# Designs tried in a protein design run: peptides against a protein of PDB entry 4Z63. Part 329

Target 1, 334 residues: chain A of PDB entry 4Z63
Amino acid sequence: LCLGMNDLTGNIPEDLFHLKRLNLLGIQENRLSGSLSREIRNLSSLVRLDVSWNLFSGEIPDVFDELPQLKFFLGQTNGFIGGIPKSLANSPSLNLLNLRNNSLSGRLMLNCTAMIALNSLDLGTNRFNGRLPENLPDCKRLKNVNLARNTFHGQVPESFKNFESLSYFSLSNSSLANISSALGILQHCKNLTTLVLTLNFHGEALPDDSSLHFEKLKVLVVANCRLTGSMPRWLSSSNELQLLDLSWNRLTGAIPSWIGDFKALFYLDLSNNSFTGEIPKSLTKLESLTSRNISVNEPSPDFPFFMKRNESARALQYNQIFGFPPTIELGHNN

## One batch from the design tools (peptide; made by RFdiffusion4, then SolubleMPNN)

Design b2_p30_7_s4 (from b2_p30_7, 14 letters changed)
Fold by OpenDDE base, seed 5:
Structure b2_p30_7_s4 (fold): chain B 334 residues (1-334), chain A 30 residues (1-30)
Amino acid sequence: as target 1 above (334 residues)
Amino acid sequence: VVINLTGSSWIDSSDDDAALERRAEALAKL
């Protein structure tokens, strides 16, 4: 049953929960309000539940133990409060959980040992507090993780050295500290292709440690951190780099010539730094900027990217990294 | 090659705060 993209108001009719053979319930992009009914438990054949972009409030009902086939739960952009219910945090069937842009709070707790099918987690823009959950690497299939815009104090957990499944990771604007430790840990994530760390590590030094290596890194975004230092030499070994945003930092020195050796680099933002010297002639040789035909059929993260034209501007949403135009931004360097 | 020298953009992965605020405001007006 798909009733998305309407002006439906009120609550879900109780008779809808008599549909025991229902595999898909999509009621997204409506004006549905009140609590999400506990009677969802009666939908024992449910594979996909999409309640996103509504006015739902209260706690998410703890009924996911009665939904043994549920693979997809999309609840983004609602007014949900409280924590992740215990049955949801223990769901062995769940592949994708999207609860971005809610009012969920408390310590983030997932039973990753039970969540054997979880591959995508989007909890961005919530009120989770405390430390990052150390047991996330126990989610052996978890590839996509957005935890941006929460209040995770402290550092990236040491356990994330064992996060072998991790491919797409965002921690933007999450009050993180110690970029040197974070990069030193995350370099062990051998499948990491996308790393977003914008609005963290305020005023720290970007490490220039030649021992750092990100084998499969394609997207690095570390904007608006007020980072000091220079263009990091370790980044030159990330031969698959496609997108680099280091804008709105305090980086100094010359832009190195090796930046032009990235054959796949189509987006470069080094703007609003303190870079000096000449623009490397090698940048004019970037094949990705000259050849239209980079059909990069690469997997994109399930979470969107947001480009801000300034700190006060509304961000533009991009569902794919390749939605970004080929760009070189070197403006506003002093 | 769009050399956009407008050095005012940065990338984030969760910019829904304005959507939360507008929804909270809409709910507070009910």
Scores: peptide ipSAE 0.096, ipTM 0.662, DockQ to the pose 0.610; fails the geometry check
Fold by OpenDDE base, seed 1:
Structure b2_p30_7_s4 (fold): chain B 334 residues (1-334), chain A 30 residues (1-30)
Amino acid sequence: as target 1 above (334 residues)
Amino acid sequence: VVINLTGSSWIDSSDDDAALERRAEALAKL
């Protein structure tokens, strides 16, 4: 049953929960309000639940033990409060959990040993606090993780060295500290292609450790951290780099010529730093800026990117990395 | 080739509260 993209108001009719053979419930993009009914437990055949983009409030009901086939739960952009229900945090069937842009709070706890099918987790823009859950690497299929805009004080856990499934990771604006430790840990994530760390590490030094290596890194975004230091030499070994944003930092020194050696680099933002010297001539040789055929079929994170502007409260949302226009930004270097 | 010379933007993966607020405002205006 798909009733998304309407102007439906009020609560879900109780009779809808009598549909025991329902595999898909999509009621997204409405004005549905009140609590999400516990009677969703009656939908025992449910594979996909999409309640996203509504006005739901209260706690998410702890009934996911009665939904043994549930693979997809989309609840983004609601008013949900409380924590992740225990039954949801222990779901062995769940592949994708999206609860982005809610008011969920407390410590983030997932039973990753039980969540054997979880491949995508979006909990961005919530009120989670405490530390990053050390057991996230135990989610052996977890590929996509957005934890942006929560209050995860402290450092990236050492256990994330073992996060082999991790491909797309965002921790943007999560009050993280110790960029040197974070990069030193995350370099061990052999499948990591996308790393977003914007609005963290306030005023720290960007490490220039030649021992750092990100083998498959395609997207690195570490904007607006007020980072000091220079362009990191270790980044030159990330030959697959497609997008680099280090804007709004306090980086100094010259822009190195090796930036032009990235054959796939189509987006470069180094603006609002303190870079000096000449623009490397190698930047004019970036093949990606001249060739129209960027393969659109590359894996993208499930979480959106936002182009934030200082003067305008209107961020542009990009659902795919390839949605960004080919860009070189070197403005406001003093 | 978009040469952004404005230096007025950065990439983030976090939603701006302004998107929530604008939706709440848009919903309140209806």
Scores: peptide ipSAE 0.270, ipTM 0.716, DockQ to the pose 0.635; fails the geometry check
Fold by OpenDDE base, seed 4:
Structure b2_p30_7_s4 (fold): chain B 334 residues (1-334), chain A 30 residues (1-30)
Amino acid sequence: as target 1 above (334 residues)
Amino acid sequence: VVINLTGSSWIDSSDDDAALERRAEALAKL
């Protein structure tokens, strides 16, 4: 049953929960309000539940043990409060959980040893607090993780050295500390292609450790951290780099010539730093800026990217990294 | 161009991202 993109109001009719053979319930982009009914437990054949973009409130019901076929739960952009229900945090069937833009709070707790099918987790823009869950690497299929805009104080857990499934990771604006430790840990994530750490590590030094290596790194965004130091030499070994944003830091020194050796680099933002010297001539040789036809059919992360053109502009959402225009931003340097 | 990969929801509130940018600017002026 798909009723998305309407002006439906009120709550879900109780009679809908009698549909025991229902595999897909999509009621997204409505004005549905109140609590999400516990009677969703009666939908024992449910594979996909999409309640996103509504006015739902209260706690998410703890009934996911009665939904043994549920693979997709989309609840982004609601007013949900409380934690992740225990049955949801233990779901062996769940592939994708999206609860971005809610009011979920407390410690993030997932039973990753039970969540054997989880591949995508979007919990961005919530009120989770405490530390990052050390057991996230036990989610052996977890590739996409958005935890941005939460209050995860402290450091990236050492256990994340074993996060081999991790491909897309956003921790932007999550009150993280120790960028040297974070990068030193996350370099062991051999499948990591997208790393977003914006608005963390306030005033720390960006490590220039030549032993750091990110083999498959395509997207690095570490903006608005007030980071000190220079352009890190270790980044020159990330030959697959497509997008680099280090804007709004306190980085100094010259922009190195190797920045133009990235064959796939189509977006570069080094603006609002303290870089000095000449613009490297190698930047004019970036093939990605000269060749229109890089149809890179790469899997995009399930979490969106946002671009603001100016302070007063609404953020533009991009579902794909390649949706960004080819850009070189070097403004507001010394 | 500020790429805000903060995983910001469609917060219709231009205010939180503008508050983040204003915080970043206020922080860059310090």
Scores: peptide ipSAE 0.014, ipTM 0.530, DockQ to the pose 0.048; fails the geometry check
Fold by OpenDDE base, seed 3:
Structure b2_p30_7_s4 (fold): chain B 334 residues (1-334), chain A 30 residues (1-30)
Amino acid sequence: as target 1 above (334 residues)
Amino acid sequence: VVINLTGSSWIDSSDDDAALERRAEALAKL
C-alpha cells in the first residue's frame, strides 16, 4: 500500500493494521499526526515501512520483535522523541534505518551483534547525546552511517579502526574533538570512500602527518572547522579523490601543485581560507572539470548533502555526490 | 568550469536550520 505524497491528515486508520499480508506500507510525505500506533505489530509480513515526512510525535513503539521480515524503516522528518526502541535496536532483519531529522534523545545504543543485516543507518539531526557508540564496528554489514548534528561529545572511538564495512561516514556538526585522533583512527577503515566532518574540531590543527593514508577516499568534506595548518601532504596519496571541501577554515600556505594530479577531482572548494601564492596551473588540467561524463555509476551515500550558505537562505540539498556541479572555489583567500 | 570565486558556501550533511525551525513550529502546533 503506497499512499505517499498526498495531503492525508490525522491518524492511520486502525483497520489498516488488519492487513496481515501487507509487505509494503508507504505513507510518506503527508500530514499524518499523533503517535505511531503499536498496532503496526499486526503487520507481521511487513518488509518496508515508510512513515517519513509526516507530523508523527511521541515515542516509536517497541513492536519490532513482531516484525521479523522488516528490512526498511524510514521515519525521517517527524517529531519522534525518546530513544530507539529495544526491539528496533535488536532487529536481525533490518537493513536500513532512517530516523534523520527527529527529536530522538538520550544515549545512542544499538545491539550491533544482533543487527546482523544493518547496512544503512541515518540518525542525523537528532538530540542524541553522550559518546559515539563504541560497538558500531560490530555491525559487520554497516556501510552507510550518518550521525551528523547530534551532541556526540569527545573523540572518535578507537574501536572504529576495525570498522571494515564502513564506506560512507558523516559526523558533521556533532561537537567532536581531536581531528588528529579521528583521522588516525579512520584511515584504518579500508572501505571508507566518503568522509564528512564539517563543523567539528573547532580551531584545531589539520594534521600534516605523512603516515596518514586513505587509499579509497573519494569524498572528503571538512568545512567550517576553523582548522589551522596547511594543505595536508597525506591527501596527495588519495588518488581516487573526486570531491574536496576544506572551505571556511584557517588553512595557510600555498595550494600545492599535486592537487591538479587528481584525475577524478570534479569538485574543489578551498574558499574562505588564508591560502597564499599563485593558483596552481595544474588545476586548469583537471579533465573531470571539462568532461561532462561523470560516471553516474559510482556508489553514493544514502544520506543527503547540503550546500549551506552563510546567508539565511535554504541550503541546497543534493541526494547524490554527482549532483554537485563541477566546481572550483578559491574565493576569499589572501 | 564554474569557478565560483564568491566562497559563500560549504558542504554539510546536517539539515538546514530553516527546515529544522519549520519542523519545530509544526510540532509545536500538535
Scores: peptide ipSAE 0.294, ipTM 0.771, DockQ to the pose 0.588; fails the geometry check

Design b2_p30_8_s1 (from b2_p30_8, 14 letters changed)
Fold by OpenDDE base, seed 5:
Structure b2_p30_8_s1 (fold): chain B 334 residues (1-334), chain A 30 residues (1-30)
Amino acid sequence: as target 1 above (334 residues)
Amino acid sequence: SSSYITSFDPELSPDNYEEVVLKRQEERLA
């Protein structure tokens, strides 16, 4: 049953919950309000539940133990409060959880040992506080993680060295500290291809430790951190780099010539730094910008990217990495 | 460029979600 993108108001009719054979319920993009009924427990065949972009409030009902086939729960952009209910945090069937843009609070807790199927987690833009959950690496299939814009503090947990499933990771604007530790830990994530750390590590030094190595890194965004230092030499070993945004930092020194050696680099933003010297000639020979045959079919994060413009204009949303235009931005450097 | 990339919607927050939802709905119905 798909009733998305209508002008529906009020609550879900109770009789709807008698549909025991229902596999998909999509009521997204309406004006449905009140609490999400606990009677969703009666939808025992439910595989996909989409209640996103509504006016739901209250706590998410703790009935997910009665939804043994639920793989997809999309509840982004609502007014849900409280925590992730215990039954949801222990769901063995859930593949994707998206509760971005809610008012969920407290310590983020998931029973990753039980959540054996969880592949994608988007809890960005909530009110979670405290430390990052140390047990996330126990979610053995967890590939996509967005925890951006929460009230986390401290450092990336040491346990994330064991986060082998992690491919796409965003922690932008989560009050993280110690970029050296964060990168030192995350380099052990062998499947990590996308890393977004914008608006963290305020005023810290970007490490130039040659021992750092991100073998599969394709997307690195560490913008608006006021980072000091220079272009990190360790980055030169990330041969698959496609997108680099280090804008709005305090990086100094020359732009190194090796930046032009990235065969797949199509988006480079080093703007609003303090780089000096000449523009490397190698940048004019970037193969990705000269050849039309960019493989567009590469996996992308499940979470969207946003280009924040300092102007009054609305931020641009990009659902895929290749949605970004080929770009070289070196402006506002001195 | 005065722009940078992030992974959250800077115009959407827990404090304004109702307004955004309603506005989006109005835009679709118009």
Scores: peptide ipSAE 0.462, ipTM 0.909, DockQ to the pose 0.820
Fold by OpenDDE base, seed 1:
Structure b2_p30_8_s1 (fold): chain B 334 residues (1-334), chain A 30 residues (1-30)
Amino acid sequence: as target 1 above (334 residues)
Amino acid sequence: SSSYITSFDPELSPDNYEEVVLKRQEERLA
């Protein structure tokens, strides 16, 4: 049953919960309000629940133990409060959980040993506090993780060295500290292709440790951190780099010539730094910008990217990496 | 450039979700 993108108001009719064979309930992008009914427990055949972009409030009902076939729960952009219900945090069937942009609070806790099917987690823009969950690597299929815009004070957990399933990771604006430790840990994530760390590590030094190596890194975004230092030499070994944004930092020194050696680099933003010297001639020979055939069919994170523009303009949303236009931004460095 | 990339919508927050939901619907219907 798909009723999304209408102007529906009020609550879900009670009779809807009698549909025991219902596999998909989509009521997203409406004006539905009140609490999400616990009677969703009666939808025992439910595989997909989408209640996103509504006016739901209250706590998410703790009835997910009665939804053994639920694979997708989408509740982003609502007014949900409290924590993740215990039954949801223990769901063995759930593949994707998206509760981005709610008012969920407290310490983030998931029983990753029970959540054997979880591959995508989006809890960005909530009110979670405390530290990052140390047990996230126990979610053995967890590939996509967005925890941006929460208050996870401290450092990336040491346990994330074992986060083998992690491919796409966003921690933008989450009050993280110690970029050296974070990169030192995350380099062990051998499947990591996308790393977004914008608005963290305020005023720290970007490490130039030659021992750092991100073999499969395609997307690195560490913007607006006021980072000091220079272009990190370790990045030159990330041969698959496609997108680099280090804008709005305090990086100094020359832009190195190896920046033009990345065959797949199509988006480069080094603007609003303190770089000096000449523009490397190698940038004029970037194959991705000269060749017509950019592979647009590469997998992207489940979470969207946003380009923060001037205060007068709404941020642009990009759902895929290749949605970004080919760009070289080197402005505001002298 | 005056822009930078992030992984959250800077115009959307828990404090303004109601307004944004309503505005999005209005824009879709226009």
Scores: peptide ipSAE 0.452, ipTM 0.909, DockQ to the pose 0.800
Fold by OpenDDE base, seed 4:
Structure b2_p30_8_s1 (fold): chain B 334 residues (1-334), chain A 30 residues (1-30)
Amino acid sequence: as target 1 above (334 residues)
Amino acid sequence: SSSYITSFDPELSPDNYEEVVLKRQEERLA
C-alpha cells in the first residue's frame, strides 16, 4: 500500500493494521500526526515501512519483534522522540534504518550482534548524546553510516579499528575531538572509501603522520574544522582519491606537487585556508580533468553529497560522486 | 570567487534525499 506524497492528515486508520499480508506500507510525505500506532505489530508480513516526512511524534513503538520480515524502516523527518526501541535495535531482519531528522535522544544503543542484516544506518540530525557506540563494528554488514549532527562527545572508539564493513562514514558536526586519534583508528577500516568529518575537531592540528594510510579512500571531506598544519603527506598514498575538501580550515604551507598525481581526483577544494607558494603545475595535468573516464560504476554511499555555492544558497544534491563538476577551488588563501 | 562548500549535511538534504538513499540501497542489494 503506497499512499505517499499526498495531503493525508490525522493518524493511520486502525483498520489498516488488519492487513496481515501487507508487505509494503508507504505513507511518506503526508501530514500524518500523533503517535505511530503500536498496531503496526499486526502487519506481520511487512517488509518495508515508510512513514517518513510526516508529523509523527512520541516514541517509536517497541513492536519490531513482531515484524520478522521487516527489511526497511524509513522514519526520517518526523518528530519522534526517545531512543531506538529495543526490538528495533535487536532486529535481525532489518537491512536499512533511516531515522534522520528526528528528535531522538539519549545514548545510541544498537545490539549489533543481533542486527546481522543491517547494511545502512542513517541517524543524522538527531539529539543522540554521549559517546559513539563502541559495539557498532559488531554490525558485520554495516557499510553506510550517517551519524552527523548529533551531540556525540569525545573520540572515535578504538573498536572502530575492527569496522571492516564500513565503507561510507559521515560524522559531520557531531562535536568530535582528537582528529589524530580518529584518523589513526579509521585507517584500519579496510573498506572505507568515503569519510566526512566536517565541523569537528575545532582548532586541532591535522596530523602529518606518514604512517597513516587510507588505501581505498576516494572521498575525504574535512571542512570547517579550523584545522592547523599543512597538507598531510599520508594522503599522497591514497591513490584512488577522487574528492578532497579541506576548505575553511587554517592550513598553511605550500600545496604539494603530489596533489596532481592523483589519477582519479576530479574535485579539489582547498579554499579558505592559509596556503602559500605557487600552484603546483601538476594540477594542470590531472587526468580526471583531461579525460572523461570517471568510472560511473563505482560504489557510492547510500547518502548523497551536497554542495553550496554560499551559505545562503540552496544546497545542490549530487547523487553520485561523478556528478560533481570537475573543480579546483583554491580561492581565498593567503 | 564563490566558495563552494562540499559537505554531507542531513539538514541540507533536499526533499529527494530519501529517494536517493533507497534507490542506492536497492541497487546495492540487487
Scores: peptide ipSAE 0.042, ipTM 0.702, DockQ to the pose 0.183; fails the geometry check
Fold by OpenDDE base, seed 2:
Structure b2_p30_8_s1 (fold): chain B 334 residues (1-334), chain A 30 residues (1-30)
Amino acid sequence: as target 1 above (334 residues)
Amino acid sequence: SSSYITSFDPELSPDNYEEVVLKRQEERLA
């Protein structure tokens, strides 16, 4: 049953929950309000539930133990409060959980040992506090993680060294500290291709440790952190780098010539730093900017990117990395 | 450029979601 993108108001009719053979319920992008009914438990055949972009409120009902086939739960952009229900946090069937932009609060707790099928988690823009869950690496299939715009004070857990499934990780504006530790840990994530850490690590030094190595890193965004230091030498070994944004920091020194050696680099923003010296001539030889054949069909994160423009302009949403225009921005390095 | 990339919508938050949802609906019906 797909009723998305209408102008539906009120609550979900109770009779709808008697549809025991229903596999898909999509009611996204409406004006539905009130609490999400506990009677969802009656939809025992449900595989996909999409209630996103509505006016739902209250706590998410703790009925997911009665939904053994549920693979996809989309509830982004609602008014849900409380925590993740225990049954949801223990769901063995769930592949994707998206509850971005809600009012969920407290400590984020997932029973990753039980969540054996979870591959995508988006809990960005909530009110979670405390520390990052140390047991996230126990979610053995978890590839995509967005926890941006929460208040996860502290450091990236040491356990994330074992986060082998992690490919796409977003922690923008999550009150993280100790970038050296974070990078030191995350370099062990062998499948990590996308790392977004904007608005963290305020005023820290960007580590220039040659021992750091991100073999498969394609996207690195660490903007607006007031980071000090220079262009990190360890980044030169990330040969697959496609997008680099280190804008709005306090980085100094020269832009190194190796920045032009990245064959796949099509987006470079080093603006609003304190770089000095000459622009490397190697930047004029970037193959990705000279060749028209950027393979558009590469896997992308499930979470969108946003380009925050001037205060008066609406942020631009990019659903794919290749949605960004080829860019070299070196401005405002005074 | 005065822009930077992030992974959250700076204009969408738990505090304004109702307005945004309503506005989005109006725009689609328009």
Scores: peptide ipSAE 0.451, ipTM 0.909, DockQ to the pose 0.825; fails the geometry check

